Peptides against a protein of PDB entry 7AE7. Designs and how they scored, part 235

Target 1, 321 residues: chain A of PDB entry 7AE7
Amino acid sequence: KVYKDLREFLEVLEQEGQLIRVKEEVNPEPDIAAAGRAAANLGKNQPAVFFEKIKGYKYSVVTNVHGSWQNHALMLGLDKNTSTKDQFYELNRRWDKFPVPPNVVKREAAPCKENVIDKDINLFEILPLYRINEQDGGFYISKASVVTADPEYPDDFNKLNVGTYRIQVKDRDRVGIQALAMHDIAVQLEKAEAENKPLPIAITIGNNPLVTFMASTPVGYNQNEYEFVGALQDGVPMDIVKSDLYDHLYVPAGSEVVLEGHIIPRVRTVEGPFGEFPGSYSGARLQCEVKIDRITHRTNPIFENLYLGIPWTEIDYLMAL

## One batch from the design tools (peptide; made by RFdiffusion4, then SolubleMPNN)

Design b2_p25_4_s4 (from b2_p25_4, 10 letters changed)
Fold by OpenDDE base, seed 1:
Structure b2_p25_4_s4 (fold): chain B 321 residues (1-321), chain A 25 residues (1-25)
Amino acid sequence: as target 1 above (321 residues)
Amino acid sequence: MIEEEIKELREKLEKELKEVEEKLK
């Protein structure tokens, strides 16, 4: 089975008993994190947790989408009881299909384009933001697939990067992004900053689970994550669409939310602390600053965000692959 | 280069999957 978007995957998770739906209104803090911890304590079958109603927000949150081996099996379109070994063999078999070029769809065919916000941008109106840990220095977007390109080779599709980075919300229309020297985005940013130019960026939220998976998987600088998604779909191309602001940036056609903007050159702001694990905080660091210039989103967008639980986190599953 | 990167990724993936299997036991 292949999924076009997060919604098709969540439907399967629910059918397979791998999604808990919380229908009652919850407080964003501490209830989302508490319910995530409770779900993680269910043992081997850690379900996704879908919060339909969040006090003070219009839209829903889903957490722990990748939070179990059953969810990973289902992501691959396998039986949920497929062994980790057999999942690995299937991943390896499909990986040999690289490259599988994506389909570029028209703007009118892309669900991520259903709604546009191009003025008075307020991230708090579109994303039900919450602190994962009480000691977190702010609100984080932790499962975004961030799209950037090489500013010297913007038309080289092989240099298009789709990566996962820690993103802290700084203001209504500003986020901090952690670009470490080992990340492809850091190479691209260095080139832009050398010329004192903004780096174009699209921050995509609520994707096909294989997009989120590949964005968390390190690939070569001259390899496109979307071509691996097609390989992991057993040779079925994924659908992408041009960003609204940039002809050279492509986003998943089915994204729940797309934040389009730019990294401000030669600006650094303080980010953190962030709890990577319960009781383990990353220290405050200087991060890049992104200005959000445009938002596109599906009607009733789902905010997919990371769950950090004990003893096993969703990060452990995303990084373990 | 690509084949080496894929191989390294596969080896990493296999190692991490084994570590996870051991934690799930």
Scores: peptide ipSAE 0.000, ipTM 0.288, DockQ to the pose 0.015
Fold by OpenDDE base, seed 2:
Structure b2_p25_4_s4 (fold): chain B 321 residues (1-321), chain A 25 residues (1-25)
Amino acid sequence: as target 1 above (321 residues)
Amino acid sequence: MIEEEIKELREKLEKELKEVEEKLK
């Protein structure tokens, strides 16, 4: 099975008994994080948790989408009981199909373009934001696939980077992003900042599960994560669409929400503290600031966010391959 | 409500960071 978007994957998770649907209205805090912890305590077969109604918000949240080996098997279109060894074997077999170039679809064919917000941007109207940990210094977007390009080679598709970074919501139209020196985005940002230019960015939320997986998987600077997604789809190309603001940035056609904007050059703002692990906080730091200039989103967008829980976090499964 | 909470948290963190930077000087 190949998935076009997050919704097709959530349908399969629900059919396979790997998704819990919460139909009752929940409070953003502490209920979402508490329910995530409760789901993590269900043992090895940790389901995704879909919150249909969140008090004070219009839209839904899903957590723990990658939070088990069963969910990883289903992501690969395998039986949910496929062993970790056999999943690894199949992953490696498909990896050898790299590169599989994506299909560029027309704007009218891309579900992520169903709605546009280009004025009076307010992230709180689109994303049901909540603190994962009570001591978090703000609201985090922890499972976004962030798209950037090399500003020296913007048309080099091999240098198009799709990565997962810690993003803190700062204001209605501002987010902080953690770009560490080891990240490909840091190389691209350094080039932009050397010229005192903004770095174009697209922050994509609620993707095909293989996009999220590849955005969390380290690849070479001259390797495109979308071409690996096609390989992991056993040679079926994924669908991408041109961003609205930038001709050289492409986003997954099926993204639930796309935040388009720019990293402000040579500006740093307070980020954190963040609960990177349960009971462990990174201190406050100065991080890059992104201005959001445009939002595109699906009708009734689903906010996919990371669950952080003991003993295994969702990130442990994303990084374990 | 939630926007005000972000503002308050930001102001708190900015203050704390300045205090740390002053101690490191």
Scores: peptide ipSAE 0.000, ipTM 0.264, DockQ to the pose 0.035
Fold by OpenDDE base, seed 5:
Structure b2_p25_4_s4 (fold): chain B 321 residues (1-321), chain A 25 residues (1-25)
Amino acid sequence: as target 1 above (321 residues)
Amino acid sequence: MIEEEIKELREKLEKELKEVEEKLK
């Protein structure tokens, strides 16, 4: 089975008994984190947790989408009881199908383009933001697939990078991003900053689960993550669409929310602390600042965010492959 | 420190996966 978007995957998770739907109104804090911890205590078959109603917010949250081997098997379109062994064999078999080029769809065919916000941008109106850990220094977007290009080779599709980075909300229209030297985004940012130019960026939230998986998987600088998604779909291309601000940036057609903007050149702002591990907080650091210039989103967008549970986090399942 | 721990955790998980793959060959 192949999924066009997060919604098709959530439907399968629910049918397979791998999604808990919380229908009661919850407080963003502490109820989301508490319910996530309660779901983690269900043992090896940790379900996704879908919060339909969040006090003070208009839209829903889903967590722990990749938080089990059962969810991972279903992501690959396998039986949920497929052994970890057989999942790896199938993953490796499909990996060898690279490259599978994506389909570029028209703007009017892309669900991520259903709504546009281009003025008076307020991230708190579109995303049900909450602290993942009680001592977090702010609100984080922890499961976004971030799209950037090489500023010297903007038309080279093989240099289009789709990565997962820690993003802190700084203001209604600003986020901090952790671009480490080992990340492909840091190479692209260095080139832009050498010329004192902004780096174009699209931060995509609530994707096809294989997009989120590949954005968290290290690939070569000249390898496109979307072409691996097509390989992992057993040779079925994924659907992408041009960003609204930049002709050379392509986003998943099915994204729940797309934040389009730019990294401000040679600006660094304080980020953190963040609870990356249970009981371990990162110190405050100077990170890059992104200005959000445009938002596109699906009607009733779902905020997919990371679950940080004990003993295995959702990150461990995303990175363990 | 935590970036190094994430990197070490990635390397550990990749190594454990490789060891599982090798045991499965």
Scores: peptide ipSAE 0.000, ipTM 0.311, DockQ to the pose 0.016; fails the geometry check
Fold by OpenDDE base, seed 4:
Formats: sequence, C-alpha cells, structure tokens
Structure b2_p25_4_s4 (fold): chain B 321 residues (1-321), chain A 25 residues (1-25)
Amino acid sequence: as target 1 above (321 residues)
Amino acid sequence: MIEEEIKELREKLEKELKEVEEKLK
C-alpha cells in the first residue's frame, strides 16, 4: 500500500491495532508525554498515540507514528508482522529504484493548501505545542520535514534538500533551527549568509510517513529525498506542490501544516536546553532563526510530533535504518 | 555486525535510562 498523506497512514495504524485514540481532553503538559510513556510501556508493539482534544488548543496531536517495527512495516505497506530482516531487504530492494521523480500537482489539488494564514501569524493557534520535559528550554517541533534549496542553484531539483532538524518555537512567528555543519541545510545557509541574503525555507509538518523517514535519512547533496520516497513507494511517485512564496521550493501535497518563511542571515539566538533523552539534556546552543511569513494547512490539521519515550524512542526507529 | 552493535548500544541505553528514571522518582 502507498499513502498519500499522514491521515491515510493513521487510518491503517488504527485498523491494524497500532494506534491508540485518546478521546478525552488532555492537558498538553504533562499528559501528552505521560501517555506516550504509557504507550512505550506496552512492550515491543508501541502504538501511535492520537490525542483528539487538547486543553487550550483547537487541533489534535499524534505522536509515536514511527515508534515500532510494526509501524515501519506498515509504512512500507507490508504486513505489520514482517520481520526486521525482511523489512531491511525490502527497503534495500526499493532503494535501488532511485530516482523516482515526484508528481508536481496543481495548487488546487494539494490538501496542504486548503487554508492560508498570511497575517497575524500565531503558531500556537495552529500547533498544539507542549514540552516533553519540564526542563526543556521551550516548545519543540521534532518531526518536521524542512525544505531548502541551494541559493546558487535554486532551479536544480537534485539540490533540493528535505531534512529533519530540531526546531524550537521562539515566538508566534519565529522558530530556531539546529543546522549542524554536517547537514545540507548548513551548506545552503553558508552560501546565503556569504551574500547576507535570507535562505528560503518551508517547514512541513504531518507528512506521508516515508517523507518523514527520508527527511531523517542522510542522502547525497545532489540527491533529492522525494525521489527516494518514490523509490520506497516501490516506484509510485509521491505528490508535491510548489510553495506559495518560492518557485524553487516544493512541499508534500498532503502536509498537515506548511510553515513558509526564511532563515534570517547572520542572526544566531539561544536554543535549548532540550531533553534529547529522558533525564539527559543537551546544552543551550546558538542556532539560526527562521521568520515565518506564511502558513498553509489542511482543515483541522494534525500536529505530528516526536515521542521521546523509554526504552525505545521514536527517533531510534527513524535513525536505526 | 551493525545489528549486534545497535542491540548492545540499545541495551546499554535502556539500562542507563532505567537508572535515571529511578533517580527522578
């Protein structure tokens, strides 16, 4: 099976008994993190946790979407009981199909374009933000697929980067992003900052699970993550749409939320601390600042966020392949 | 080789995390 969006995947997870639906209103803190920990304690078959109602917010949260080998099997459209070995063999077999170019759909056909916010931007009205740990230096967006391009080669689709980065919410319309020197985004940012220019960015949330997987998977600088998504879909192209602000940025057509904006050149702000693991904190760092200029979103957008539970975090499954 | 190293690293992390949870109680 191939999934167009997060919603189609969540439907399959629920049908397969790999999603817990929390129908009662929860507090953002500590209930989301507590329920995630409770789900991790259910053993080897950790379900996704879908929170329908969050106090003080309009929209829902889902976490632990990639939080088990069963969920990974289902992501690949395999039987949920497919062995880790057989998943690996199938992943490698599909990887050899690269490149599978995406379909560029019209704006009117893209669910991520159903609603637009271009003034009075407030991330807290769109995303039910919460802290996983009380000592976290802020609210994090941990499963975004971040789209950037090479500012010297903006029309080179092979240099379009889709990556996962730690994003801290700084204000209603500003986020900090952790662009490490080893990331393709850091190369692109260095080029933009050399000219004192903003780097165009699209931060996409709640994607096709293979987009989230590929955004967390290191690829070559001249390799497009969307072309790997098509390979991992066994040769079925994924659907992308042009961003509203930038002709050279393409986002997944089915994204729940798209934050379009720019990295402010030569500005660094304090990010963190963050509990990367329960009871362990990374130090505060100076990171890049993104100004959000436009939001597009699906009606009743689902905020997909990372669960950092014990003993297996969702990040362990995203990075272990 | 990589699978065994990942398994050992995970078992070590699980143990360290349990010890941290016990200290936070």
Scores: peptide ipSAE 0.000, ipTM 0.326, DockQ to the pose 0.020

Design b2_p25_5_s1 (from b2_p25_5, 12 letters changed)
Fold by OpenDDE base, seed 2:
Structure b2_p25_5_s1 (fold): chain B 321 residues (1-321), chain A 25 residues (1-25)
Amino acid sequence: as target 1 above (321 residues)
Amino acid sequence: MEYTISYESAEERLAKLEAIKKEIA
């Protein structure tokens, strides 16, 4: 099976008994994190947890979407009981189909374009933000697929980067992003900052699970993650759509939320601390700052966020392949 | 302290963000 979006995958997870739906209103803290920890304690078959109602928020949260080998098998369209070995074998077989170019769909055909916010941007109205860990220095978006391009070669689709980065909410319309020197975004940012130019960015939330997987998988600087998604879909192209602000940035057509903006050149602000592991916090550091200029989102957007808890964490499954 | 943070409005959530920033400064 191929998934167009997060919602199709969540439906399959629910059908396969790999999703817990919480229908009762929960507090954003501590209930979301507590439920994530409880799900991790259910053993090897860790389900996703979908929160329909969050006190003080309009929209829903889902966590632990990639949090088990069963969920990983289902992501590949395999039986949930497919062995890890057979999952790797199938992944490698499909990897050889690279590149599979994506389909560019029209704006009117893209679910991520159902709603637009271009004035009085407030992230807290769109995302049910919460502290993932008790001692976090703020609210994090930890499972976004971030789209950037090479500012010297903006039309080179092979240099279009889709990556996962640590993002801290800084204000209604600002986020901090951790761009480490080893990531392709750091190369692109360095080029932009050398000229004192903003780096265009699209932060996409709630994607096709293979997009999230590939955004977390290191690829070459001249390789496009969307072309790998098509390969992992056994040769079925994924659907992308042009961003509203930038002609050279493309986002998944089915994204729940798209934050379009720019990295402010030569600005660094305090980011952190963040509990990357239970009881382990990275210190506060000066990191890049993104101005959000436009939001597009699906009606009743689902905020997909990372579960962080007792090992094996969701990140371990995302990085295991 | 069980930080039962009940947010009722976007303004309250933003105020909490600002409070967190002050705690880490």
Scores: peptide ipSAE 0.178, ipTM 0.710, DockQ to the pose 0.060
Fold by OpenDDE base, seed 5:
Structure b2_p25_5_s1 (fold): chain B 321 residues (1-321), chain A 25 residues (1-25)
Amino acid sequence: as target 1 above (321 residues)
Amino acid sequence: MEYTISYESAEERLAKLEAIKKEIA
């Protein structure tokens, strides 16, 4: 099976017994983390956890979407009991189909554009933000697929980068982003900052699970992650749509939330700490800052966020493939 | 290149964000 969006994947996870639905209202802290840990303790078949009601927020949270080999099998449209070996075999087979160009859909056909916020932006109104770990220095958006382009070659689709970065909420309309030198976004930011120009950015949340997977998978600077998503869909193109603010940025058509904005040139702010692993915190660091200028979102958007708990963490699965 | 550096403590940030969170509750 191929998924158009996160919602289709969550439906399959639920049908396959790989999603736990929490229907009662929960406190973001500590209940989300506690429920995630409880789910992880159910054994090797770690389900996604869907929280329908978050106290103090309007919308839902889902976590641990990629948190098991069963979920990874289903992501690939395979039987949930497909062995890790066979999953790797199939992944490699499909990888060779690269490139599979995406379909560019019209704005009116893109679910991510059902609603628009272009003034009085407040991330808290759209995302049920919480501390993933008790000692975190703030609220993180940890499973976003971040879209940037080469400012020197904005029309080169092969240089369009879709990556996963640690994003900390800083204000109603600001986030810090960890753009390390090893990331393609850092190359693009360096070019923008050399000219003291903003770097256009689209932070996409709640995507087709293969988009999230590919955003977490290193590829060449001149390779487009969307063309790999099509390959991993066994030759079925994914759907993308042009961003509202930038002609050269394309986002997944089915994203739950799209934060469009810019990295502020030559500005650094304190980011962190973040508990990347149990008992291990990255120190506070100076990182770049993004101003959010526009939000588009699906009606009743689902906030997909990372599960961090006892090993194996969701990060371990995302990095293992 | 000259960079502008802003210092905000984790405590200050958390206090600010918690206040924002309460505004929408």
Scores: peptide ipSAE 0.569, ipTM 0.933, DockQ to the pose 0.887
Fold by OpenDDE base, seed 4:
Structure b2_p25_5_s1 (fold): chain B 321 residues (1-321), chain A 25 residues (1-25)
Amino acid sequence: as target 1 above (321 residues)
Amino acid sequence: MEYTISYESAEERLAKLEAIKKEIA
């Protein structure tokens, strides 16, 4: 099976007994993290956890979407009991189908365009933000697929980058982004900052599971992650749509939330600490800052966020391949 | 300190963000 969006995947997870639905109202802290830990303690068959009602927020949260080998098998459209070996074999077989170019859909056909916010932007009205770890220095968006392009080659689709980066909320309409030197976004940002220009950016939240997987998988600078998604869909192209602000940026058509904006050139602000592992916090560092200029979102958007817990984090499943 | 962040409104959530910023600064 191929999934167009997060919602189709969550439906399959629920049908397969790999999703726990929490219907009662929960507190953002500590209940979201606590429920994630409780789900992780159920053993190797860790379900996703979907929170329908969060005190003080309008919309829902889902965590641990990629948090098990069963969920990973289902992501590939395989039986949930497919062995890790057979999953790896199938992944490699499909990888050889690269490139599979995506379909560019019309704006009217893209679910991520159902609603638009272009004034009085407030991230707290759209995303149920919470601290993942008790000692986090703020609210993190830890499972976004971030879209940027090469400023020197904006029309080269092969240089379009879709990556996963640590994002800290800084204000109503600002986020910090951790762009490390080894990331493709750092190369693109260096080019923009050399000319003191903003770097266009689209931060996409709540994608089909293969987009999130590929955004977390290192590829070559001249390789497009969307073309790998099509390969991993066994040759079925994924659907992308042009961003509203930038002609050269394309986002997944089915994203729950798209934050469009720019990295502010030559500005650095304090980011962190973030608990990557229990008891190990990355120190606070000066990191880039993004101004959000426009939001598009699905009606009743689902905030997909990363589960971080012991002994196995969701990162372990996203990066284990 | 169990930082229970309870939110009742967007304004309260923003106020909590500002409080966290002051603790780290």
Scores: peptide ipSAE 0.360, ipTM 0.789, DockQ to the pose 0.063
Fold by OpenDDE base, seed 3:
Structure b2_p25_5_s1 (fold): chain B 321 residues (1-321), chain A 25 residues (1-25)
Amino acid sequence: as target 1 above (321 residues)
Amino acid sequence: MEYTISYESAEERLAKLEAIKKEIA
């Protein structure tokens, strides 16, 4: 089975008993994190947790989408009880199908384009933001697939990078991003900042689970993550669409929310602290800042965010495959 | 410092974010 978007995957998770739906109104804090921890305590077969109603917000949250081996099997379109060994075998078999080029769809065919916000941008109106950990220095977007390109080779599709980075909300229309030297985005940012130019960026939230998986998987600088998604879909191309602001950036057609903007050149602002691991906080540091210039989103967008809980976190599952 | 954050609206959450930013800067 191949998934076009997060919604098709959540439907399968629910059908397979791998999603808990919370229908009652919850407080953003501490209820989201507390319910996630409670779900993780149910055993090794941890379900996703879908919150339909969050106090003070209009839209829903889902957490722990990649939080178990059962969810990973389903992501690959396998039986939920497929052994870890067989999942690895199938993953490796499909990996050899690289490259599988994506389909570029028309704007009118892309669900991520259903709604547009280009003025008076307020992230709090679109995303039910909360602290993931009790001691976090702000609200984080932890499962975004961030799209950037090489400023010297903007038309080279092989240099289009889709990565996962720590993103802290800084204002209604600004976020901090942690671009470490080991990340491909840091190479691209260095080139832009050398010329004192903004780096175009699209921050995509609520994607096909294989997009999120590949954005968390290191690949070569000249390898496109979308072409690996097609390989992992057993040779079925994924659908992408051109961004609204930039001709050279392509986003998943099915994204729940797309934040389009730019990294402000040579500006650094305070980011953190963040609890990346249970009981472990990264200190506050000066990090890059993104100005959000345009938002596109699906009607009733789902905010997919990371669950951080018991010893085997959702991050550990994303990195283990 | 352990932060217990209670907020009812998006605006209150943003105000709290700004307060936290000033404290950690």
Scores: peptide ipSAE 0.039, ipTM 0.570, DockQ to the pose 0.067

